# Designs tried in a protein design run: peptides against a protein of PDB entry 8HF1. Part 49

Target 1, 320 residues: chain A of PDB entry 8HF1
Amino acid sequence: NVMLYATKPTEVMVSFPHQEQVLTVTRLISAEIEKFYVSLDLMNIGVQPIRRSKSLQCLRDPSKKSFVKQLFNDFLYQMKEYGIYAASIAIISLIVEFDIKRRQAETLSVKLMHRTALTLCEKIRHLLVQKLQDMTYDDDDDNVNTEEVIMNFSTPKVQRFLMSLKVSFADKDPKDICCLVFVERRYTCKCIYGLLLNYIQSTPELRNVLTPQFMVGRNNISPDFESVLERKWQKSAIQQFRDGNANLMICSSVLEEGIDVQACNHVFILDPVKTFNMYVQSKGRARTTEAKFVLFTADKEREKTIQQIYQYRKAHNDIA

## One batch from the design tools (peptide; made by RFdiffusion4, then SolubleMPNN)

Design b1_p12_6_s3 (from b1_p12_6 with Y2F Y8F T9V)
Fold by OpenDDE base, seed 5:
Structure b1_p12_6_s3 (fold): chain B 320 residues (1-320), chain A 12 residues (1-12)
Amino acid sequence: as target 1 above (320 residues)
Amino acid sequence: PFPRVPPFVLPP
């Protein structure tokens, strides 16, 4: 029970300006997704045979349309919360998922639906990459992965996160680093992982210092959708982090109660702490004497966030 | 240079 450890990490709050990124490209992408939703609603995919597999838990939306909308909504969230650069990584995950689903489609109508979603994802990818290239004089795709491009096309939250990593870990011994990064959503783990790989590679002070991995919590809702590859990757990533071959782990808040990860010296909460359990479980991973627990908050929400953290501290001290 | 906003240490 992680609650029993009265860990007193240094709690740090990093504020970031609430800038609505009013980019024409983000508006265009959002409008294209909304147009696609209208088209998707008009698609007759037929009555999908309800294979009564006994586990009621996945109401497989017989239409599979809700899942398509969920993936695009998660993409729109990532684009808004993390920026255009993160969105360029996130869209690749949608492309992979829809291609798998297109190949697994039992009906021509479902195959066509996923094909149309893929076509939209490729269009979005091109719009994003083109916008990243607007800062580069060279049409070379590798030039979009610079520290400058990553920072410029990231939200103020992500900029402050990357700066906090650079300041915290520049030129340190990799062995002295055990870092957790908590995100709310499963898809964000892979998105931030891809962003961090490129940022670390473009940042000489971090290139041989940080080795990131990501862990997606088990989807209790549908173990059948976890590819054998994803399960193997998850096991390998956890093992690499346990063995010290990876020193930064990105995880969703759905760390099943009981994944014993090592005592970490840094815990970053990239997304808002919405629950007391998330606060206690994430803070309870910062167990070293000099452990840092870093929160990110918009300047507008700073006071509210501080009050919420004080309430969580009080509630934690009343249980400890 | 991104403005180094000093991290605010939450008081105990």
Scores: peptide ipSAE 0.263, ipTM 0.816, DockQ to the pose 0.164
Fold by OpenDDE base, seed 2:
Structure b1_p12_6_s3 (fold): chain B 320 residues (1-320), chain A 12 residues (1-12)
Amino acid sequence: as target 1 above (320 residues)
Amino acid sequence: PFPRVPPFVLPP
């Protein structure tokens, strides 16, 4: 019961400038996805054969198109919230998902739908990678994974997050670090994980200091559709974090679902705190002596965020 | 040099 322990971590708020990345490439990508949605709505995928799987999910035709649109909408969100560099990683996750769905397709029409989605993802990947390369002055270094490229193509929020990690953990003993990073969406866990791997590898002061892992929340759809592989991977990632083989864990709502993790000395909330429960549960993981609870806010939303945190503090003190 | 904006400690 996290509510019963008056954890008093140092609460820190990091402000970032609200800059919309007005990039031509992001507008082109959005327009290509919109054109694809029009084409997708015109696709006749035909009535799917009801496999008598014991799971009651008759995946009706709308659900398959809806899932494709959901993945692209989540990608567009990640591109907006985390930047082009994060989007270049996020698109790979879509490529993997659509290739799996293409191979698992029971009908030619569904196979073609996922193939068309995959072709769009490859086009988007090319546009993103090309834009990352256009700012590498060295024509010879195909390495878009430098600290500079990561920082320049990340949103101000992600820039401040990466700077906060560097300031907090540069040249520290890995054993003294137990860090949680909370994000709102499951797909953001994978995206920020990939970004952090590349950032840590490109940042000498964080090499051999931070070892990230991620946890993806359960699919809201059903525990039966969570692949046995995803469940095995989650268990392995949690175990690595418990054993100290990983010292930074990226989480979504998984901790609300009763995954127990050890007491942490750093908790970062990368996305806005939308609920009192999220505030209490995430803050309740910062339990060590001198633990830090770090929030990120746009400068324009700073006052509103402060007021919301004071309301949550008051509500927490009224229950404790 | 990225401006080291010092983290704002939320007042108690």
Scores: peptide ipSAE 0.243, ipTM 0.808, DockQ to the pose 0.160
Fold by OpenDDE base, seed 1:
Structure b1_p12_6_s3 (fold): chain B 320 residues (1-320), chain A 12 residues (1-12)
Amino acid sequence: as target 1 above (320 residues)
Amino acid sequence: PFPRVPPFVLPP
């Protein structure tokens, strides 16, 4: 019985400098969202009848104001964690969501609330795009999607991630690549997917090498709220990744939900590893002989991150 | 050229 010692992946830590400089545009956007929250709190949207769909029991806020605030808070998080380029993509997801909610609004007051949120999103989009255009001579929206613009308007974490992809996969055979990218939040999957599409298209060494897909975990609120479209997309994305038609999968919490993905040669953890289970499960997907498990850490948090990984390694060895 | 900070291999 040759105990096939599962080849432990090479664990790699990529450090990035902490960016303390908040751009003026980021401050302006944050202030506009804060002003909007004050206005939103003053809006009388009435008590919506709790449609006793068993699935809606967790939305304790009959006002739907909390959900609007959650989307903007998630946007603010993405802008902070990934940069203004990623934020320009993230805001489109909010625009789509608020337009859907505006159309589905059962009352004029709720319709107006979502319309006001949508108007703010369009203003934010304009401010972000205008800032990206500061590096372009041509007013064409396509000129903001260059490798240079993406890199300059991304956080140091995202810059190091993109560089790590380029170094790892430049001019490789697409068939030899099976890459997972883990992020914490569902909305980050779409944002990083859009960023990667633009980056890969602008990077000759990756254009015919990487084919990204994304998969979001189940909606914690109810499987019934997963749109038929989202479920179809997830199934298609997983199938493309299994068939090798996609070789990079961006995912959030997918492993905790028991989604079976193939053994990968690269696993990137773009966000901090918060739990032992996340560490073990994500690392457990890097199973090929030359598999790499790549973590990102701020330089200031490097020692703390190393100690946390040693604690997780110890805990894993004590159970195994 | 972004400085290629070599990835730190976490010691075993």
Scores: peptide ipSAE 0.262, ipTM 0.816, DockQ to the pose 0.155
Fold by OpenDDE base, seed 3:
Structure b1_p12_6_s3 (fold): chain B 320 residues (1-320), chain A 12 residues (1-12)
Amino acid sequence: as target 1 above (320 residues)
Amino acid sequence: PFPRVPPFVLPP
């Protein structure tokens, strides 16, 4: 009877100060989005023909306005949770999405709605980039991607995450690294991926050490052309991570969707652990002898987070 | 220098 002592990962908690980034630019952007919602509610987009093609659930008209509001609400969440630098990357994804929807618009009214949303995104991008440039003496766009700018315009959570990566992986062999980063929301995967690419490129100790990739979970709902490209990209990303061509993977609820990834030596949970399943599944990927499972918590929520983790540990030991 | 908040190792 070889008792397979399941090597339990070392659980680490990193605390960060709770600072609400009350920047004038953040308030201005929020107010511009609220004004846009008032204008959007007044827009008559007409009744769209329900194309009965089984594969394209043509979003009904209320759902087209709802989708526009969802993207801006997701952007506002990213700006609040990850900071202005992450928001400058997130807004590009909205620009791309609204340009696609503008080109695919079947009516002039829907085309105009997506054009108005796109114009707002371009204004928001300008306001964000201008604020990032306030710390640079030179007007060159390349100067906003420095380690200093990334750190100063990131939330305390993201700052502690980036510092934890630098301390954990500086001057290590890339082959010895298998890292997962879990985030709550799908759109955050791409935003944090873009932030990490720029941070790694600006940090000499990480340039040849970390090769990031991202996975978004499978949207089961619509086999839209975008979802086919996303599925192809996900398969390629998983394969690159299996082949060792990528050693850091950002993912959301991917483990709940049955995506099998290799055993990792580092697992970072960037967002709060809200469910027992998320705790067990994410921790269960840290399977090497020296594996680390790293959690981030606000100082004000530290005690509550510790109590919740002990409850999850107890519940896991009662099932095992 | 960002203050290194020392990581707290959760006891087993």
Scores: peptide ipSAE 0.195, ipTM 0.760, DockQ to the pose 0.163

Design b1_p12_6_s4 (from b1_p12_6 with Y2F Y8V T9V)
Fold by OpenDDE base, seed 4:
Structure b1_p12_6_s4 (fold): chain B 320 residues (1-320), chain A 12 residues (1-12)
Amino acid sequence: as target 1 above (320 residues)
Amino acid sequence: PFPRVPPVVLPP
């Protein structure tokens, strides 16, 4: 019995200051979304024909209003948790989703609802881009993708994450890197991917070192063309990460569904560890002798986070 | 320059 002493990864905690400053643009965007919710509640979308497909489709909001509100609530969460720069990437995903749904709309009322949501997303995008341009002399959208703009318009959590990547991976051999980044939400996965692409491209020490990919959770609810594209993307992203064509994988919950991911030397947990299962599964991917497991915590929550990690360590040692 | 806060290794 070679007890493979599973070399426990080095657990690292990175603290960040709590951001108390609410930007005026963030308040304006929140107020525009709230006004939109009032208008959305007044919209008569009619009775949608319940296609009696026997599958999980029966759990869809019969009005499709709840799904629209969910997308904007996820956007508001991303803007709060990751900052204005991440929000400028996140809003593009909403624009794409609402444009597809507008085209696929079976009724005029549903088409108008998605059109109104799309118009709001374009207004939000404009407000975000204008705010990013406050640091640029030129009105060129490409000038907002600098390391300085990304860092300035990111939350302290995201700033510490980007700094941790730069310190960990600057001028390293890409072949020696196998990194996982865990996020809580599916839409955050794509948002942080877009942010990392721009950050890596703007950071010379990382440009030829890190090649990111992302995996979103399986959308089992919609067999639509989007879900087929997402499944194809997931398979391609996993294969690129296995082949070493990508060395950083951003993932949300997908590793719980039995997707075999290789042993990694770095695991970053960008969002709070809410469950013991998430702790064990994410930490269990850091399998090399020099593996690092990196957590991010607000200074105000540091003690609570430490206590929670010690409880999870104890529970894990009692089972092992 | 953003202050480089050194990562804290959580004790075993």
Scores: peptide ipSAE 0.224, ipTM 0.788, DockQ to the pose 0.179
Fold by OpenDDE base, seed 2:
Structure b1_p12_6_s4 (fold): chain B 320 residues (1-320), chain A 12 residues (1-12)
Amino acid sequence: as target 1 above (320 residues)
Amino acid sequence: PFPRVPPVVLPP
């Protein structure tokens, strides 16, 4: 019961400027996705056989089209919230997922639908990578993974997060670090993980200091779509974090799902804290005497965020 | 060089 330990971590707020990087490339990508949705709506994929698993009836869109739209909407969200660099990693996850679904397609029409989605993802990937290369003189893929490129093509929120990691952990002993990073959405875990791998590798002061892992929450929607691979990967990631082979764990709301994660000295909340439960559960992981609980807020939302945190503190103190 | 905005410690 995480509620019983009134841990008093130092709460830190990091503000970031609200800059919507309205790049021409992001507008082009959004327009290509909208054009694809029109095409997708015109696709006749036939009546999908309702596999009458009683547990799955409510959560599988029988059209499979809504799931395709969900993945692209999730990608558009990541591109907006985390930036073009994060989007270049996020699109690879869509490519992998659509390729798997294309191979698993029971009908030619469904196979074609996933192939068309995959072709769009490859086009988006090319547009993103080309935009990252605009800062580099050399066309080498390794040149797009520099600290400078990552920082320049990240949102102000992500920039402040990366700077906060660098300031907090530069040249520290890896053994003294137990860090959690909370994000709202499961797909963001993998995106931010890939970004962090490249950032740590490009940042000498963090090389051999931070070893990230991620954890994707259990998809309550379909235990059948949690590949045996995803479940094995989750178990391995948790075990590496327990064994100290990883010292930074990126989580979606997994703590609500009863995954026992060790006490940490740093907790970063990358996305807005939307619920009291999220506040208490995430803060309750910062259990060391010098533990830090770090929040990120847009400058425009700073006062609202402060007031919300004071309300959560009050409510927590009234229960404790 | 991105401006290092110092983190604000929220008062207890």
Scores: peptide ipSAE 0.236, ipTM 0.788, DockQ to the pose 0.171
Fold by OpenDDE base, seed 3:
Structure b1_p12_6_s4 (fold): chain B 320 residues (1-320), chain A 12 residues (1-12)
Amino acid sequence: as target 1 above (320 residues)
Amino acid sequence: PFPRVPPVVLPP
């Protein structure tokens, strides 16, 4: 039962210019990943054993090659949608995953495949960090985490999001803040979390005001594929947000999965609202009297977004 | 200074 509480949050639309960051480095990285896919297709990794889930459904473990391609495709998406700074954080998650898979490899061929993927990730990391350093006169790695570098190497969408956070929460009492940030993809939660940690640390007006956490939705594929560590992290993150030890939660589709989170005073939708359910569930968390529901749209998609929200409002009122 | 496009309050 979706309790359609008739809370009327103030709906706010923030427009951003559609700029594709056509940087030479992003083209180089894309070309290196494409070359790697050609090499990956030529690799003989043998027949992979079918893992039987406890549920008697023979879920074929996704081809180990398909999983590698999925991670790089998700990285390319994050680089395009959020920018080079976000990509520099996202690549670390790939490095960690491929190093784990390399160590857990049962065959030499699979170990070599993950090692080659890891070597590519380190090359990509170096290209990204070098590009972030082009704005800094000093070769010190610490200079890449400034408010200026974060803003300059973020997409216009992310720039408007960060500005909206600063305007909304500068010098406020942390106890008065209960904020949700919705993103479309699971891996975006970790990437935007890392970006926000660095941005909050570099922004004095938000330092000690915002304490972010992230929640990754359950993989719909099987609860057996969720690591015990990921489940522990999710439970801890939810508890910290309930206890007020965290006041900003980044989540992907978590409300569709029935995770109970308290009423919030701010809800940000960073990615386009693609479904009626996403609209109703995310808006339904903005339950305080002064609650704000903030949407981001490209200027070119503004009218289409307004029409879509009007259709969702009508459909919501027809069910209420 | 990034051009502040003012947020638009969507009518109720």
Scores: peptide ipSAE 0.234, ipTM 0.785, DockQ to the pose 0.167
Fold by OpenDDE base, seed 1:
Structure b1_p12_6_s4 (fold): chain B 320 residues (1-320), chain A 12 residues (1-12)
Amino acid sequence: as target 1 above (320 residues)
Amino acid sequence: PFPRVPPVVLPP
């Protein structure tokens, strides 16, 4: 029962400027996805037989169009909230998912739908990579993974997060680090993981200090949709973090009820805390005497965020 | 250099 322990970590708020990335490439990508939605709505895919899985999520569109739209909407959110560098990693996950779905397609019409989605993802990937290369003088794909490119093509929130990691962990002993990073959405875990791998590799002060892992919440509603591979990977990632072979774990909020993870000395909340439960459960992982609980807020939302945290502190003290 | 806005410790 994580709520009963009055963990008093040092709460730290990091402010960032609200910057809407007004990149022409972002507008172009959004417009291409909107055009694709119009074309997708016109596609006759037929009604697929609803395999009666007992999960209420079985109201997935019998055409599977809603799932395709969800993945692109999640990508658009990722691009907006974390920047075009994170989007260049996010699009690879969509490519992999649509390729799997294309191969598993039971009908030619569904196969064609996933093929069209895949072709759009490949176009988006090219547009993103080309924009990242505009800062590199050399055409080599490896040059887009520099600290400078990552920082310049990340949102102010992500920039402040990466700076906070560098300041907090530069030249520290890996054994003294037990860090959690909380994000709102499942797909964000993979994108931020890929971004952190590249950032750590490009940052000498972190290269031998931070070993990241990610964990995606089990869809408790449908364990059957988690590939045996994803379940094995999740078990391995948790075990590596328990064994100290990984010292930074990226988690989605959906994990709050199920991660038996050790007490951490750092907890980063990368996305806004939307619920009291999220606040208490995430803060309740920062259990060491010197534990830090770090929040990120836009400057324009700073006062609102402070008031919300004080309300949550009061509510927590009234229950404890 | 990105402006190092110092983290604000939220008072208890």
Scores: peptide ipSAE 0.226, ipTM 0.785, DockQ to the pose 0.165

Design b1_p12_7_s1
Fold by OpenDDE base, seed 1:
Structure b1_p12_7_s1 (fold): chain B 320 residues (1-320), chain A 12 residues (1-12)
Amino acid sequence: as target 1 above (320 residues)
Amino acid sequence: EEIPELDLPPLP
């Protein structure tokens, strides 16, 4: 029984213009990834030793090629949905993952595959950083993390999100803030977390106000892929948020499966609400009397989003 | 009830 607590948070919308970032660098990166997929399909990786891991994922892709493609597809999605600045952070997560997989490779062919993927990620990182530096007079890596660079290399959705945080939380007491940010994908949590750290550090009105954390949903499919470090980090992040040492938590939709997060006064839905369950569960975290439930929508999808929210409100009231 | 829009400054 999902206790549909009749939470009556104030629902608010934030509209943003639909802008396809037609940057030459994004087209170049996409073309390099497509060329890499052709090369990856031609790689003979052989039969992987069947590790007795109960992970259904190891059974589905014995070559581990689909996992490599999934990470690059998630990166391409993040670059499109959040922008070049977010992509520069997202690529670091791929670099870390492919370096771990390269070191853990049981065969020379698998080691070479992950090395080739890693080399492509380093090339992509360089192209992204170089593009961020086009707005900086100084070649110093620290100068690319300014409020101006973050805003200019973010999508309109992310720009409006950052502005909504600034307007909502500037100069407030950090104790009065309990904020959730929902995103669709697991890897987006890390990307938006890194972006928020840099933005908050660059924004004086937020530096001592917002302390972000992120929570990646447990992949139910393989507890073995969660490093002991990731599990410890998740527990620590949740505990910091419960103790008030963090006041903003970035979550993927996988919070559906029983992570007990406290009642919040702000819930931001950065990505489209795709299901009634996502709507109910995310809205059900906004439990304070003055709680705000903030929805982000493209202008072109605004009417469709409104109608969908009215349908979800009706369905929620019919069950409650 | 209509869903209000958050008043935000213009995009740069």
Scores: peptide ipSAE 0.371, ipTM 0.899, DockQ to the pose 0.880
Fold by OpenDDE base, seed 4:
Order: C-alpha cells, then sequence, then structure tokens
Structure b1_p12_7_s1 (fold): chain B 320 residues (1-320), chain A 12 residues (1-12)
C-alpha cells in the first residue's frame, strides 16, 4: 500500500572509471589465501556433530571448511570492490569471527582449523596496514585514518561515493538528513560503516553532520550463533535511526523483510541493482518531495545500467 | 526522462 502515494524520487547516476587496482599487495594476499585453501582441503576435521537447529537452512554448519572459505571469499570481494582501506576494516571482522569460533570449537581439529585461519587473517592485516602506512611518515596505526589515505586506497566507486556524500551533505543540518545506503552483502555493511566513521571523522564538513549506523539481516542460518551482543546492537541501531540519533543507515536486503524504516530523503545504491524487487523496495524508501535515488555505475556498464533502470521504471509504472 | 549525472569534482 505505501507505493501508491510516494512522490517519485529524482533518480541520479554517479559514474566511476572501471580501474582494477593492480597492487602487488592484493596479489600477495590472494596468493596467501589460495595457499591456505590448499592446506585447508588437506585438514582432517573429522565428523562434526549435527547441531539440530530446526531450520531447513542449517545445512551450512559454520564449523565446516566451506564457511571458512566463504568468509575469505567475501573478504576478497570487499578488497576488489571497495579497495585496500575497506579490506583493512573487513579483515578485523574475520579475526573476530574466527576467534569466536576457535573458542567455541568442540574438537581440537576444528579449533586448529580456526586458529590457522586466524593466523592468516593477522598476516593479511599486517600486509594491509603496512601498505596504508606507505603514505604516512609515522608507523602509528591512527595516522592511516586520514581523508587522503582513505581516498587513495579506495576504489573509484568508493571515492565517488565519498565525494557524493561530501557534496550532498557538507555543512547541512543533521535533522534534515535521512539517508539510506544499500549494499549487496551483509559483511559490506560493517566494512562501509567503519570506513564512513573514519572518513566523517577526518572530514570537517561532515563530522557533526552525518551519524552513520549499519543494519545487517538476522542470521537465519544460525540464530544460535547470533551473539546476544549482535542482536542488541541491531535493535539499538534501528532505534537510533528511528529517533533521529543516526541519520545515515547502511543496509543490505533487510528492509525487504518488513522492517519499517522512516521515509528517507536520500537513497544511495552503492552496488549494482540486480533485481526488480531491490529497485522497488529501495526506491520506495525515498518518499520525501525532494528525495534523491542515487545509482553508482562503472563507465563501461553505464549504458547497460541505464537500460536496466528504464526497464524497471516501465515495469513499475505498468503495475502502479 | 534521462537520468542526470551528479556533478562531482574530478577524481584525484
Amino acid sequence: as target 1 above (320 residues)
Amino acid sequence: EEIPELDLPPLP
């Protein structure tokens, strides 16, 4: 019912050059992960106890080798799509996850597997931080969180996204801002959140303007593995955004599950719009009279992206 | 209606 009376937001595009950051460090990290996959395939972890969680989706036991590979593949995706700076934040989330699993391991073999994964994550973290420090005169970890370091070690997509935030929100009243940022993957929400915290803190025009939060979907795969802390944090983040204590929310597909979020004046689609449902649900959150719906596209994919949006507009107008 | 490009400064 909410779709019929929504003022149609102004759709805007942001193009970025499709440049693969060919850095020696990214090749080295990828090669270390591939070597780890070979070693992981040789590990005998034995028969894992079937945790009888009653949900049919419980086939992905988070103690299995496949889940370890999924986390590293999601990390490699974030490093490719968002850059080295984003990867330095993403790797911390893997460290936390593997340390939790190492402590929760019911067998010595599973404990060893997660310990080996954790050791690789610490090596990757060191390689990333060392590369960020190449622009700093001092070996202090705090010196890598400057606007310059964030921009130079981000992909053109992320650079254009940060510039779009600066142009859109510099010196505005925080109360006039209600912004959503849509990303494809759950783990990207936390990574982009950490990047935005550091960028906003380094950018004077945004420090007291933008207060970010993130929202990730409930882990329907293992509700028992959602830490009580993660569930409390998600509830708090949504409440802060509803109360206006946060004015920028980074989210994935969670808003499709009927979480009522306030009408927004800005919606940024950082990743490609892959489905008509995602287009309609995300656009349907931009409900103010002056609402903007901002799409990011690589220059090479610009024409294809435009044609896809025109098809979605037509399909939406034929249903409405 | 054509989708306008957002006016942004050049990339560094």
Scores: peptide ipSAE 0.439, ipTM 0.921, DockQ to the pose 0.903
Fold by OpenDDE base, seed 3:
Structure b1_p12_7_s1 (fold): chain B 320 residues (1-320), chain A 12 residues (1-12)
Amino acid sequence: as target 1 above (320 residues)
Amino acid sequence: EEIPELDLPPLP
């Protein structure tokens, strides 16, 4: 019942230039994924067994090919929206997932499909890391995690987000910070978490100030598809944030699902607010005195974003 | 009430 609390957080905007990172490497990666899709469509993987869920609904397991395409499409989205540095972290998650699926493959054809996907991910990782190293004189992998490399290979949205964190939290007491960061997609939570770990470690003013954690929503698909590991991780992440062992939580739609977290003093909306429910649920977490609700918008979408927020404010006041 | 913009340093 988040709608009933008359919390008036200060709403603040952060504008960023809409610049698509038109890098040769991003075009090459997109073309390699398209070539792989042509090859994937030609692969015969046989008939997939229908798993019966405990709920007696014959949920057809999503096509093993459709799952592979979904992961690469989500990767392409992360690369476009957050930049090639975030993509270098996102690709590791695909490598881990395809290696698990390769090991769990019941047939040689399915094993080969996941092996081919894994080989493409390793090639993409190499192309991304090589591009990050173009700014470093030394071939050492550790040199790609500097504040400068992170900033230069991030989109203007991510650059403004990192600057907003630095300005908001530099040299503050960690106990005085309770921050939520909302993103649209579940896979964005993990790649932005990895980016923030590296950025905080490379930024002296934040290193002992921010301790990030991430939480991904329950898949709206049956709780039977959530790994026991993912559920344990979510429970641990929430507990660390409640205990003050983490003071910044990256989340997607998780808080719309009724996960109870403490009152926060900062809420950052990194991606566009697409629904009234997202607006009310996220804003309703900014409950402390002087709480801030920070919205990110492209300059070209600024006026449209403002008008949408005024409509949501009006609709919220008409229900209160 | 107008939504203020956060004052941030220029992009690099």
Scores: peptide ipSAE 0.441, ipTM 0.920, DockQ to the pose 0.883
Fold by OpenDDE base, seed 2:
Structure b1_p12_7_s1 (fold): chain B 320 residues (1-320), chain A 12 residues (1-12)
Amino acid sequence: as target 1 above (320 residues)
Amino acid sequence: EEIPELDLPPLP
């Protein structure tokens, strides 16, 4: 029960220009992924050994290739929506995941498939890091994790998000901050978390102010396939946020599933609000006095976004 | 009530 507390948060909008970063590197990466998909479709991974879980037997082979494609499609989404810098963080998550899957492979053919995916991720990582280094004038400082590099290689949405954090939280007491950042996709939580760690570390005004954490949504795969490690990590992340050891939580729709999170004074909606439920639940987390509910919109979608929020406000008032 | 815009410095 999201109790409709009488204190409605102040709704605030942040507009950003709709500029697609048309970079040659992003086109090259997309073309390499498409070539890999053609190769992946031609790979014979064989019939997987029938382990006795009766329900999953026939769907396993399509599921492994489909899962590999899903990870790369999610990566392409991160690169498009958040920029090259966020993509450089996102690709590391793919490397880790494909290395785990390679080590856990029951057959040589599946092991080779994950190895080929891993090799592509390493190539993509190199292309991304090289592009980030092209702006570092100092040949000696391999540190692509500066505020300037992060800002220049982020989309206008992410730039405005980072600026909104700086303006909202510069020189504040960490104890007075309880911030939620909502994103649409599970993998976005990880890459925005990694981006924020580096941004906060490079931004003196935020370094001792913001301590980020993230929550990964449940896998669309049954709870039985969530690693014990992922579940432990989620519990630890939530506990750190409850204990005040983290004051900014990046989350997807997981909070819709009834995770008890404390009352927040800031809620940022980085991605478009697609549902009335998301609107009510995310807004219902901004419960402190003077709580802010910050919406991000492209300039071209501003009017449509405003109209949608007015419809949601009306619908919410009709239920209250 | 109109949704106010957050005053942010210009993008670089």
Scores: peptide ipSAE 0.436, ipTM 0.919, DockQ to the pose 0.894

